# Designs tried in a protein design run: peptides against a protein of PDB entry 5Z08. Part 137

Target 1, 168 residues: chain A of PDB entry 5Z08
Amino acid sequence: RQKDEWAKKTSSLMKQLDWFIGEHLGAMLAAEELGGPVVGELMEIDPDDLSAGFNAHGKLKKATSQPDLDRRQRRIDDIWGPQDEQGQAHKRKRGADEALAASAEMRDLIEQLMNKLVEAGGDNSATYVEIPRESAAARFLVRSKVAMFHPNDARRLRLVDFGRDLDD
Target 2, 222 residues: chain B of PDB entry 5Z08
Amino acid sequence: GLPRLIDAIEEASKIPAKRRQTPIKPTIEKLTTHLYTHGASPDSLLRLADLLTLRNHLDQASLAAITRNLYPSSTVSDEVVLRFIGALGHGQLKPTLALQALFLRWLVMVYHLLENPGVLGQVYGVLFDLLDTAAIRPQLCHLLALVTRRKHVRPFRIQAILTLSRQTGGDPNLTGLLRVFKNYYPEIIVGDATKGRASAFKHPDPQWRQHLDEIQQRRSEA

## One batch from the design tools (peptide; made by RFdiffusion4, then SolubleMPNN)

Design b2_p17_1_s4 (from b2_p17_1, 11 letters changed)
Fold by OpenDDE base, seed 5:
Structure b2_p17_1_s4 (fold): chain B 168 residues (1-168), chain C 222 residues (1-222), chain A 17 residues (1-17)
Amino acid sequence: as target 1 above (168 residues)
Amino acid sequence: as target 2 above (222 residues)
Amino acid sequence: AKKLKELEEIYKRLLAA
């Protein structure tokens, strides 16, 4: 009985999480991967600020002349800017594909992090997931305080053990 | 082309059906066939939005047929979105609630094509205040589920959904929207009245989505 | 129970960011 209720609640919560990742987070993560705003930092971007583009730190570019800023701005404008009609459909499809990819990456990463935490049986050294790249998904999990990088290896990510912190 | 078909329908829309010399139905069928095959450009979308949202002499079946075939070939502008939002609610000058439900369904299905998704967030209050209208509530809740951000989840709106959920006997769409709210604020106590089935807000029409994707892809290859 | 609690906290933190 309690196991069944737990299973139902877990399934319900997983569905909610999957929906949140797919419908809300994936597009924002894809934007970040493509050089757009960092998820969670610029939730109140004025539309005028979006048009000005973002620097390497996700901050609004003021019109300063540095050439490396222009490539990211072009990518942002290429993703989110007013696009010519033909370029827009390819960009939208690409954007949708990137959003799906980002959603899948986030979902898979969360699943791996949870599985490793369960498998480790309390050994913190065994809780790390090896990530192939620093993704927007990985960065977002760290910013959200869901995960932590290994202090000496940014390719290793672990879930924050909420159970220890909540039982203490 | 599509502009000429729109011109003919715009002119016909100014004239009562009984005073038209020619039936408009064949022109509507040509329009819907064209829209199904090629979609609508941004300019054509704006013109069609005006035809759909402004009071004219077009019949409800024709308006519904246009709305069901309103495939964007490109993006959807803020102006187009605002025309549909402005058409919502009660009033003698407003479209029928059945047509408003189709508009909301359309906005859900084209949400990913909006030039500025934030425009819907700006009109969030207008949308939210229409939740008491049962005829549009299913699609409205779905749209709100897509649009809702933390800034929209306020105590008064939480209470409004809870109250309306009790009054409606636990409408699954309201329960679904409340789950979206609870996502942003897990501490929201969903009272016993909301323990019912919640809508999952699945895509309203998978075939329409697939066809939209085909239209969008063809434009990218041209 | 632990997995559910973890999922709840993950979800809460993702939404809070």
Scores: peptide ipSAE 0.323, ipTM 0.518, DockQ to the pose 0.264
Fold by OpenDDE base, seed 1:
Structure b2_p17_1_s4 (fold): chain B 168 residues (1-168), chain C 222 residues (1-222), chain A 17 residues (1-17)
Amino acid sequence: as target 1 above (168 residues)
Amino acid sequence: as target 2 above (222 residues)
Amino acid sequence: AKKLKELEEIYKRLLAA
């Protein structure tokens, strides 16, 4: 009975996470991979801060006029925006494909990280997942404090053990 | 071609069915067949949006048939989006709520083809204020779930959706939308009344999606 | 139980970022 409730809750949460990754994170991660803005920085930025933009030193510019939220959305729209009609459909399809790819990568990476943590049985050295590249997904997980790189090898990523931190 | 079919339907739409010299149904069938095969260009989409959203003498079955076959061959402009948004709500001059639900479903299914997805964010308030309209609520919640960003999640809207959720006995679509809000503000207590099944906002029509992808692919190969 | 707690925390952190 309790196990079934936990299984149902886990399945429900996984579906929520999958939806969040697919519908929200995937497009933003794809934008980051394509040289767009960094996802974590955009999410922490209040809409008012997004309007302010960043100076060359990465500091928030003073929020001048309302149009800059529209400009960054326009720049995402310009990066993703219509060139010629054929180029637009290709770019949108490519953008959708990249968003799907980024979503799949994020999902797979989370799953691998969780599986390795379970398989390691408490051995921290066995919890690392080898990543083929430093993806936007991997960087986002680190920025979110979900994962950590190996101190000596940026190709090795591990899940932060929340269980130890929550039980301590 | 498609423009000539639209011309014929536009002219027929100005005349009551009883006064038409020719039945419009064969022309609607030709239009829907063409749309299914080739999709609609941006210009054709705008013209069709006007036919669908403005009061005319077309029957509801014809309007629904056009909407169900409204495959974009390319992109969806802000102007087209705004025509459909402007058609939402109560009023004698507005389309039926059943047709409005089809428009919202269409917007969900073509969301990835919008020239500027931000346009929906600009009209977020208009969409949000329609959540009390039960007939369109399922599709409206789905669209809002796609459109919602942190800037839209305001205390008054949180309270409004919580209140409406209680009043509706925990509508799964409202619970789904509250979950989206909670993504931006984890401290939102989705009260015990919302312990119900949340909508997962799955794609409304997988077959329609597949067919849209085929139409969009042909454009990429041309 | 542990997996669910981990998922919850992952989800919270992803949302907060």
Scores: peptide ipSAE 0.315, ipTM 0.511, DockQ to the pose 0.248
Fold by OpenDDE base, seed 4:
Structure b2_p17_1_s4 (fold): chain B 168 residues (1-168), chain C 222 residues (1-222), chain A 17 residues (1-17)
Amino acid sequence: as target 1 above (168 residues)
Amino acid sequence: as target 2 above (222 residues)
Amino acid sequence: AKKLKELEEIYKRLLAA
């Protein structure tokens, strides 16, 4: 009975996390990957502001017609800029695809980190997940103090053991 | 084409049903069939939004049928969004609460097609103040869950949801919205209000989503 | 129980960032 209640609570929380990642975090992470603002920095970036594109400093570009739009800004403007109807549809689809990809990456990374922590059985050396790249997702997890990089290898990421901090 | 169907419905909407020379139902059926097959352009969406939100002589079944088939073929403008937001709440000139719930459901389902989703953030207060209206609360909470950003999560709104949650016996939609707030401020002491069942804010109609995606895909290929 | 606590803390920290 208690085990089933814990399983239900875990499932419910996982669904909430999946929703949060899919509906909110994925778009912001995709924006960061595309050269937008860093997620968790003080930027009140409305996902809608992501549509306006970001300057090289991650600040929302005002719709200034300036031609020297960096390739990333072109990609963002290609996702969100005023384009002809056909161009806008392709841009939105691409933006949605990037948000979905970022959401999937974040979800998979969290799952791997949790699984490795469980499998390690208390061996901290075995808790590291090997990441193929330093993604926006990986960086965000570190900034959020959810994960830590290996001190000597930025390709290795581990979940912060919250159990130690909660039992102390 | 769609514009001619809208013209006919606009003219019919000015006349009480008992005084119409011809039944409007066949024209509504043609409109809904066209919308289902091709969707609505931005211009057509605006005209349809006016038909749906302004007081006229169209029956509730026709308005509901149009709303349920209101597939955007492209984007949804700020003006269209604002028509639907302006139609929310209590008033003799406003649409029925049942129709308002359909509008909110529609906004949830087309949220990803908004030209400027930030427009909803600008009217966040208007939306939030309607949470006491039970008939629209489920869809309103879902829309607010999509729209909510850190800037919207204020102490007075947290307290308002907590109070309303107690008054409603823990409405799952309010609990769901409060979880979204807690996403931005984990320190929110929710007490017993979040111990209850929360809405997961799942897509209201997966079949409608799939059909919308098909309509949107055809435009991308044209 | 441990997995749930971990998930709660992950969620809390992701939300706080």
Scores: peptide ipSAE 0.323, ipTM 0.516, DockQ to the pose 0.276
Fold by OpenDDE base, seed 3:
Structure b2_p17_1_s4 (fold): chain B 168 residues (1-168), chain C 222 residues (1-222), chain A 17 residues (1-17)
Amino acid sequence: as target 1 above (168 residues)
Amino acid sequence: as target 2 above (222 residues)
Amino acid sequence: AKKLKELEEIYKRLLAA
């Protein structure tokens, strides 16, 4: 009985989380990936600031490397460029595809983070997920205080141990 | 073309059915077939929104048929959205509640095609105040679930939905909307009202979605 | 139980951001 209620609650919560990610968060994350505003921050983020990414503390990094700037600037230009009808449809399709991709990435990343925390059995060194890129999803998890980057490796992300933070 | 069909229906809408020289049904069928095949341009959407929302002599079956086939070929303007929102509620000049439910369902299904989704956020209060209307509540809760942002989740609205949930015996749609509110404010004590089944706000019509996607894809290839 | 609590907390934090 209790296990069934727990399973039902977990399933219900997962469905809610999936809905939230898919219908709200994914679009906002896609906008961030494309040079739109940072999710959760009211900051009028200058497109140049969006290109800089976030540090391990969720703060804007200074734009150091040129190549990622050009890709994001192209994405910004693709979003904000001349509103020809064809351009808008392609932008919307691309935006929808990016929203789906961001939603999928966020779901997968949360799942991996939770699984690694369970597998690590309390070993903090084993809780890190290797991320292929610094995504809007990863940055948002850090800003939300859900996850933390490894102090020496921004490609490694771990779930925050909420049990410790609630007891402190 | 579509404009000529709309012209004919607009003229017929001014005349009571008993006084029409020709039945309008064949023209409505041509319109709905055209909409199903090609969708509606932004200009055509506005004209159709006026036909659907303004009091005229068109029968409810025709209005419902147009609404069910109202596939945008492009975007949905703020003006079109506001026509449908303005048609909501009680009043002698308002469309039937059954038709209003179809409009809300339509807005849910085309939400991703809105030129400015923020327009619905601006009229959030108008939408929220209609939650007591049982006939439109399912679709209204779904739309509000899509539109709700942190700025809309106010103490008075939290209390209003909790009260209404109790009064309705825990309507799953209200429970679903309250879960959306709890997303922004986890501290919301939903009490016994959330022990019930919540709506998952699934897409109302997967076949309609698929057909819309096909129409939208044709435009991207043109 | 632990997974549910973690999910709840994740969800709360994602929503609070």
Scores: peptide ipSAE 0.313, ipTM 0.510, DockQ to the pose 0.264

Design b2_p17_2_s1 (from b2_p17_2, 10 letters changed)
Fold by OpenDDE base, seed 3:
Structure b2_p17_2_s1 (fold): chain B 168 residues (1-168), chain C 222 residues (1-222), chain A 17 residues (1-17)
Amino acid sequence: as target 1 above (168 residues)
Amino acid sequence: as target 2 above (222 residues)
Amino acid sequence: PRMLEEIKLRLEHSYGS
């Protein structure tokens, strides 16, 4: 009975999480992977502006280097590319595919992180998942304080010990 | 009970140690034992926060002992948090930097028990401006690593950390905080001076955590 | 369940912040 209630609650929460990832996070994460803004108040800061650094008064320094123009131009071209119906349909399809891919990656990472925590049996050294890249999904988990990187290896990610944080 | 022990310590705190009729140490030991066994209610936490943060005649060892045993039995109110934040910094009326470091460590350890975690976000600027204070920087960076949200990662703060990191020769705690900022802004170049070992901001005291949980669990069963 | 709930809450909070 308690195990069944636990299983049902777990399944319900997983469905809610899957919904949230699919409906909200996937598009955001895809936008981040495509060099879009991370969603939130600092949409006003161009990545180029961040690379240029800030003066002592918190004002942006003029970016000196050409390569950042290419990223900005690509982003503009990706946003404002040919407005023909076919181009818009392809862009929408690509955006949807990227959102689905990002959602799947986030889900898979969460599942792997939870599984490793269970498998480790309290050994913190065994709780790390190897990630092939620092994805938008991985970064979002860390920003959300759901996961943390290994102190010496950014390819290793672990779940924040909620059991200890929740059981602690 | 705990209120009576606090009453006795409050009265003793008004009197210089040399003028006290009775030693306060036995009462402090009773208080710390009680706190260790039962924790402190929200009301008791507020009174203890005043004893810890306001200038009085209590000795540093007693204040440190109370802080080390300051287990919340319930939640931590905004008012309690603000008392500890208000006690930070330099000044003759402020607690010692050693005691301030203990307060910051305590806030890290009880962060999950805050009634409103957002209260620390509201005072983020006050905390951030203290990063130049070396004596409290390790615990301050850890607290900021917990508190930092996207809204706090402003350009001037990024530059301030980068500048301070260079000035300190790449303090691992600043590098750790900069890594937190980089999670919000991947384009942040952690310069070569920051190739140093970033702090992982591990829980400061696992035993204290385990004991806190035991106290919190008793509340859920009552 | 608690872990998943906490994950969900943290993700939702981070998304809305």
Scores: peptide ipSAE 0.377, ipTM 0.468, DockQ to the pose 0.362
Fold by OpenDDE base, seed 1:
Structure b2_p17_2_s1 (fold): chain B 168 residues (1-168), chain C 222 residues (1-222), chain A 17 residues (1-17)
Amino acid sequence: as target 1 above (168 residues)
Amino acid sequence: as target 2 above (222 residues)
Amino acid sequence: PRMLEEIKLRLEHSYGS
């Protein structure tokens, strides 16, 4: 009974996490990978400001009041696609594909981090996942204090030990 | 001449120190003296870059001594630059981080002699991704400060520096690099991370610069 | 479960901030 409840709770949490990644984070991470705004608190630059671009004098172009989502998408679209209707459709498809790819990368990375922590059996040296590149996903996990880099190697990422951080 | 000294060192570098018939130190001293007096030609620089960056049996003190005396008598080619860039980062085949810091310092000091300064801009991402490596960060930030152009100042890189600055407790070199970024995007708030004094990225070695200038002047007169 | 919950909370917090 308790194991089944644990398994159900774990499955439910995973589904919720997958939903959150797919519906919210994926598009934002894809935007970051494409040179768009960064997700999270630490951009002292308003992401909207970066998306609006800077004038020749380095002043922020007035953020036109258009909804943030449409602006981010338009900027990604403006950077990479032809102006024709077919080009816009290709841009939208490409944006969706990038969001899916970013979601998959984030999900896979979280899974690897959790698996390595379990497999390590308390050996901190064995908890590191090797990452091929510093992705938007990896950066977001670090910013979120979910993961941390190896002190000497940014290609190595580990899950934050929440048990230690909660007991301290 | 310099080529013969390099030949001797190249051959010695293939052999472990304990198995060498002759001590290499006297040859290294002759090389460094020659480099200090005359500098290195482009061809000699390439050969020396290989000796410095490729795994061999030369001791760290010898490698450091060569690097400290690596005065170009002429320009620095893209190939030479790329040898040093390729030697950066973590790996069993890569030079020590201490030696990598010397390479970055050297690149800063010879930046004005690069045949194509744009080559460093092309590898900007490789350099930027190494900012987490504390041992090379001071020199890396200085090099990036020279290399950075508007095209390199991207939102993700701004955020990466801000994040790393917080994680490091406000490293002055990172703050200095953010200030360079702010020159291209004035709206960058360098926030509480700038409570620290930003590095001014002054020339690392004024005496080395002066001696380099003397070597370079001899070339213009020849 | 606790670990996943904490991961989710931290990601949501960082997204909303």
Scores: peptide ipSAE 0.366, ipTM 0.393, DockQ to the pose 0.225
Fold by OpenDDE base, seed 2:
Structure b2_p17_2_s1 (fold): chain B 168 residues (1-168), chain C 222 residues (1-222), chain A 17 residues (1-17)
Amino acid sequence: as target 1 above (168 residues)
Amino acid sequence: as target 2 above (222 residues)
Amino acid sequence: PRMLEEIKLRLEHSYGS
């Protein structure tokens, strides 16, 4: 009975987390990876907005027709292609694909972090997940105080032990 | 004296080189010699800043020579600083990127003589937005390293540097600037973007510094 | 469940901040 309630609650929370990642975080994390704002500074980024690219301040660039010699804009334009109808469709599709990829990366990283914490059995040295890159997802988890990097190795990330900090 | 030399150069700057009745090079040489020996007063610095930053008919070699000998005999006003900042970036009316790099180098070398160092903090955004310009990035990062305070270290700027660092393959000047940011916010994740070598932002010209100190000492004794 | 709830709350807070 209690195990079944625990399993149902866990499943419900996981579904809520998956929804939150998919509907909100994915697009913003993709924007950050593409050189957009840091997650938390811009409240809502539509995948369609990703196609417009970002300035140095992480703000949506208005489609100024001037070849802004901004190497960043050029790279975004090279990535997203021309602003014609086909280019806009390709940009939207690519924005959606990047948001989906970012959502999947965040979800996988959270799962790995939780699994390592459970497997470690209290050994703090065994709680670290090795990350291939410092992703927007990894940075967001650290900013959110969900995870922390190893002090000497930025490729190793661990979940924050909430059991100790919630009782203080 | 220096004012008369500036007057002659200002008048010559209005006329295309091919239409000048007299060569300007001898007057430029007299000016640079005077600047090297005595430095420039605040009033002379402002006039020279206008000559250096406004579009005129002076050749690039003359402008560079004046900039390399632009020793302040006193302080540097906000107005002089703002002339040089206003000259930065891309545009047909702006100085060449090579000359802009010399201006940024000059601002680094005279930073301790600014009447109000806070003026650079007020235009921090303008400076920061130019980091993508490769030709001026080394000197710009050095200047930003001097100017940066806690109020300037914002998440969007951290991310902008991280992104640009990845795009440039880990430019050591950007890595150096990120280390400066981390001094104000130790929690900044620098990660893979800073695994590379960081610039130490050493003084760009020790001989120029020594000569500036000699000019400044003569003023304190007068 | 408590861990997942805390993760979710911290992510939501950081998103809205």
Scores: peptide ipSAE 0.364, ipTM 0.376, DockQ to the pose 0.245
Fold by OpenDDE base, seed 4:
Formats: sequence, C-alpha cells, structure tokens
Structure b2_p17_2_s1 (fold): chain B 168 residues (1-168), chain C 222 residues (1-222), chain A 17 residues (1-17)
Amino acid sequence: as target 1 above (168 residues)
Amino acid sequence: as target 2 above (222 residues)
Amino acid sequence: PRMLEEIKLRLEHSYGS
C-alpha cells in the first residue's frame, strides 16, 4: 500500500514536471539557447549589446564578426525577425522543434542528475553528471538552485542536496 | 524560559560592564545553552536581533556567542533580516565588521528558513555596495550568490565586480559571484578578469546545519 | 517524491522570477 502510494505520487509528480517543462520551460530554454532574451524581464540591456559579449573590463565587445555568434544572432533574427507569412509558419515549426528539443534536454538532464545522486550512495564525488556543453537547460537548473557546477570543472554538474529528509 | 533570559540580558546591556552588579556571562551561557537546545522563536529572534545590532554595552565575545547559537526554531521574519542588513557597513553605531561577517554567515545558513526570501532581493543594492569592504566580502558574496536573480544582474554591477576583482587581485569570492552572474548572462567573461579559483560557496558550517535540522525537525513533530 | 516536488517548486519559482 505505502509503496503503491509512493509510486503513484512519484508518477504524478513526474507527469506534472514533464508538463511544466513542455508547456513553459521548453520555449524559454529554446529562446535562451538561440541567444534570445530570457523570457520575462525587459532587459534594459539591448540584446544586441549582450550578443557582443563583455570584454575583460566588463565593456561590451564591439561585434566582432565571429561566425558562430552571427549564427546564433541569425537564429534569433530568424526566429524573431520580421518574416513573411510563410516564414512565420516555418518559424513557428522551427520554434516548436527547438522548444521540444530543449524540453527533452532538460528532462534528460534532470533524470541523469537524479540517477547519479542515487548511484553515488552518499559519495559527493560520484554525483556529478558530465555535460557536453553549458546548455540553457544546465544554466537554468543552476539559476533555479536545482543544480550546481563542479568548482573546478564547468563540464560537471550535480543535483543540489535538498537535505536528508528527501531520502526518506 | 528564553524570554526571561532575554529580559535579563536586555537590562544588563544598558549598563557598562564595570557598573554591573552581577556578571552577565552566566546569563549569556544560559541563553546560548537554551538556544542550542531549543532554538529561538520568531519573537525571540527579533529581540535577539535588536541586542546584536543595536549599540549596547554587551561585549563582543557575548554577541558572537549569541550569534553562533542563533538557531531559529521556526521561520525568520523580514523584520529580523532587515535588522541584520541595517547593521552592515561602516559607522560608529554599527557592530564591528567581525560581528557583521557572523551576521552574513548566519543569513546564509538560515536562508532556507526566511518567511520571504524576496526581502533580500529588495535590499540587493545595499548588499552589493558593501563588496568593497574586505572583512565582510566572503560572506557577502556567498549571500549574494544565493539572492542573485536575473533582475539584479545589470551591466553596471558586472562592471563593478570586474573592477573590484582587478583591484583585489582576483578575490575568489568575487570570481564566484561573477560565475553566478554568468549563469544569467553566459557572455560574461570570468577568466580574463580574474586570475584565480572561484569560490564554490560551500555551506559555512555543516555541523551547525545538522543541528539546525534537528531543531527544525522537533518542531515539525510537535 | 519530495525531491521531485522540490525540483518542481524551484523550477516554477525561477520561471516566474
């Protein structure tokens, strides 16, 4: 009985989490990954100024023609720029595909983080997931205080320990 | 009970140590023992926050001992938080920088018990402007690392941290805070401005955390 | 269950902030 209730509650929470990721986070993460403004606050910082990055002095770098930054900015412009009606349908589809991909990445990352925590058996060194890149999903988990990077290695991410009472 | 101990200390705090008829140390020890065993209620926390932050005749060792044993039995109110924030910085009426560092450490350790964590976000500017104060910077950076949200990560603050990091020779706590900012703005370059390791902002006192959890658990069972 | 609940709450809070 208690195991069944626990399993049902776990399943329900997973469904709610999957829904929240799919309906709300996916589009935001996709926008962030594409270099768009993180959804919600009017950045007083011109997105164009942010795209240029900051130099060692915290000054905006002049837009150096780095092709990869231009690709992300083009993706932003391709997603958010004025496009014709046919372009809007393709943009919506592309945006939906990117949102789905971001949702899947977030879900997979959460699952890996949880699995590593369980597998580690209390060894904090074994709780780290290796991430191939610093994704929008990874950054969001860190901002949310769900995960933290390894102090010396930004490719290693672990779940924040929410306290012993969560293991019971 | 705890209220009577606080009453006795409040009265003693009004009188210079040399003019006290009775030594206050035994009463402080009783208070700290009680706090260690039972924690402090929200009302008791407010009274203790006043004793810790307002200028009085209590000695620094007593104030530090109270702060180190300031276990909340429940939540921490906005009023308590604001008393500690108001006590920060330079001034003849303010607590010592050593005591301020203990207050910031305490706020870090009880952050999860705040009734409204947003209150620290509202005073973010006040906290941020104190980063030049070396004596409190480690704990201040840790607190800011907990409090920082996207709305706080502004160009002028990025520039301020970068400038201060250069001036300090790459303080690892500033590098750690800049890494938190980078979570909101990935384009921030951390490495070029800061020769050194970033602070991981680990829990300041695991034993204190464990004891706090035991106090909090007893309340949940009652 | 508690871990998932805490993850969900933190994500929701961060999304709304």
Scores: peptide ipSAE 0.381, ipTM 0.491, DockQ to the pose 0.358

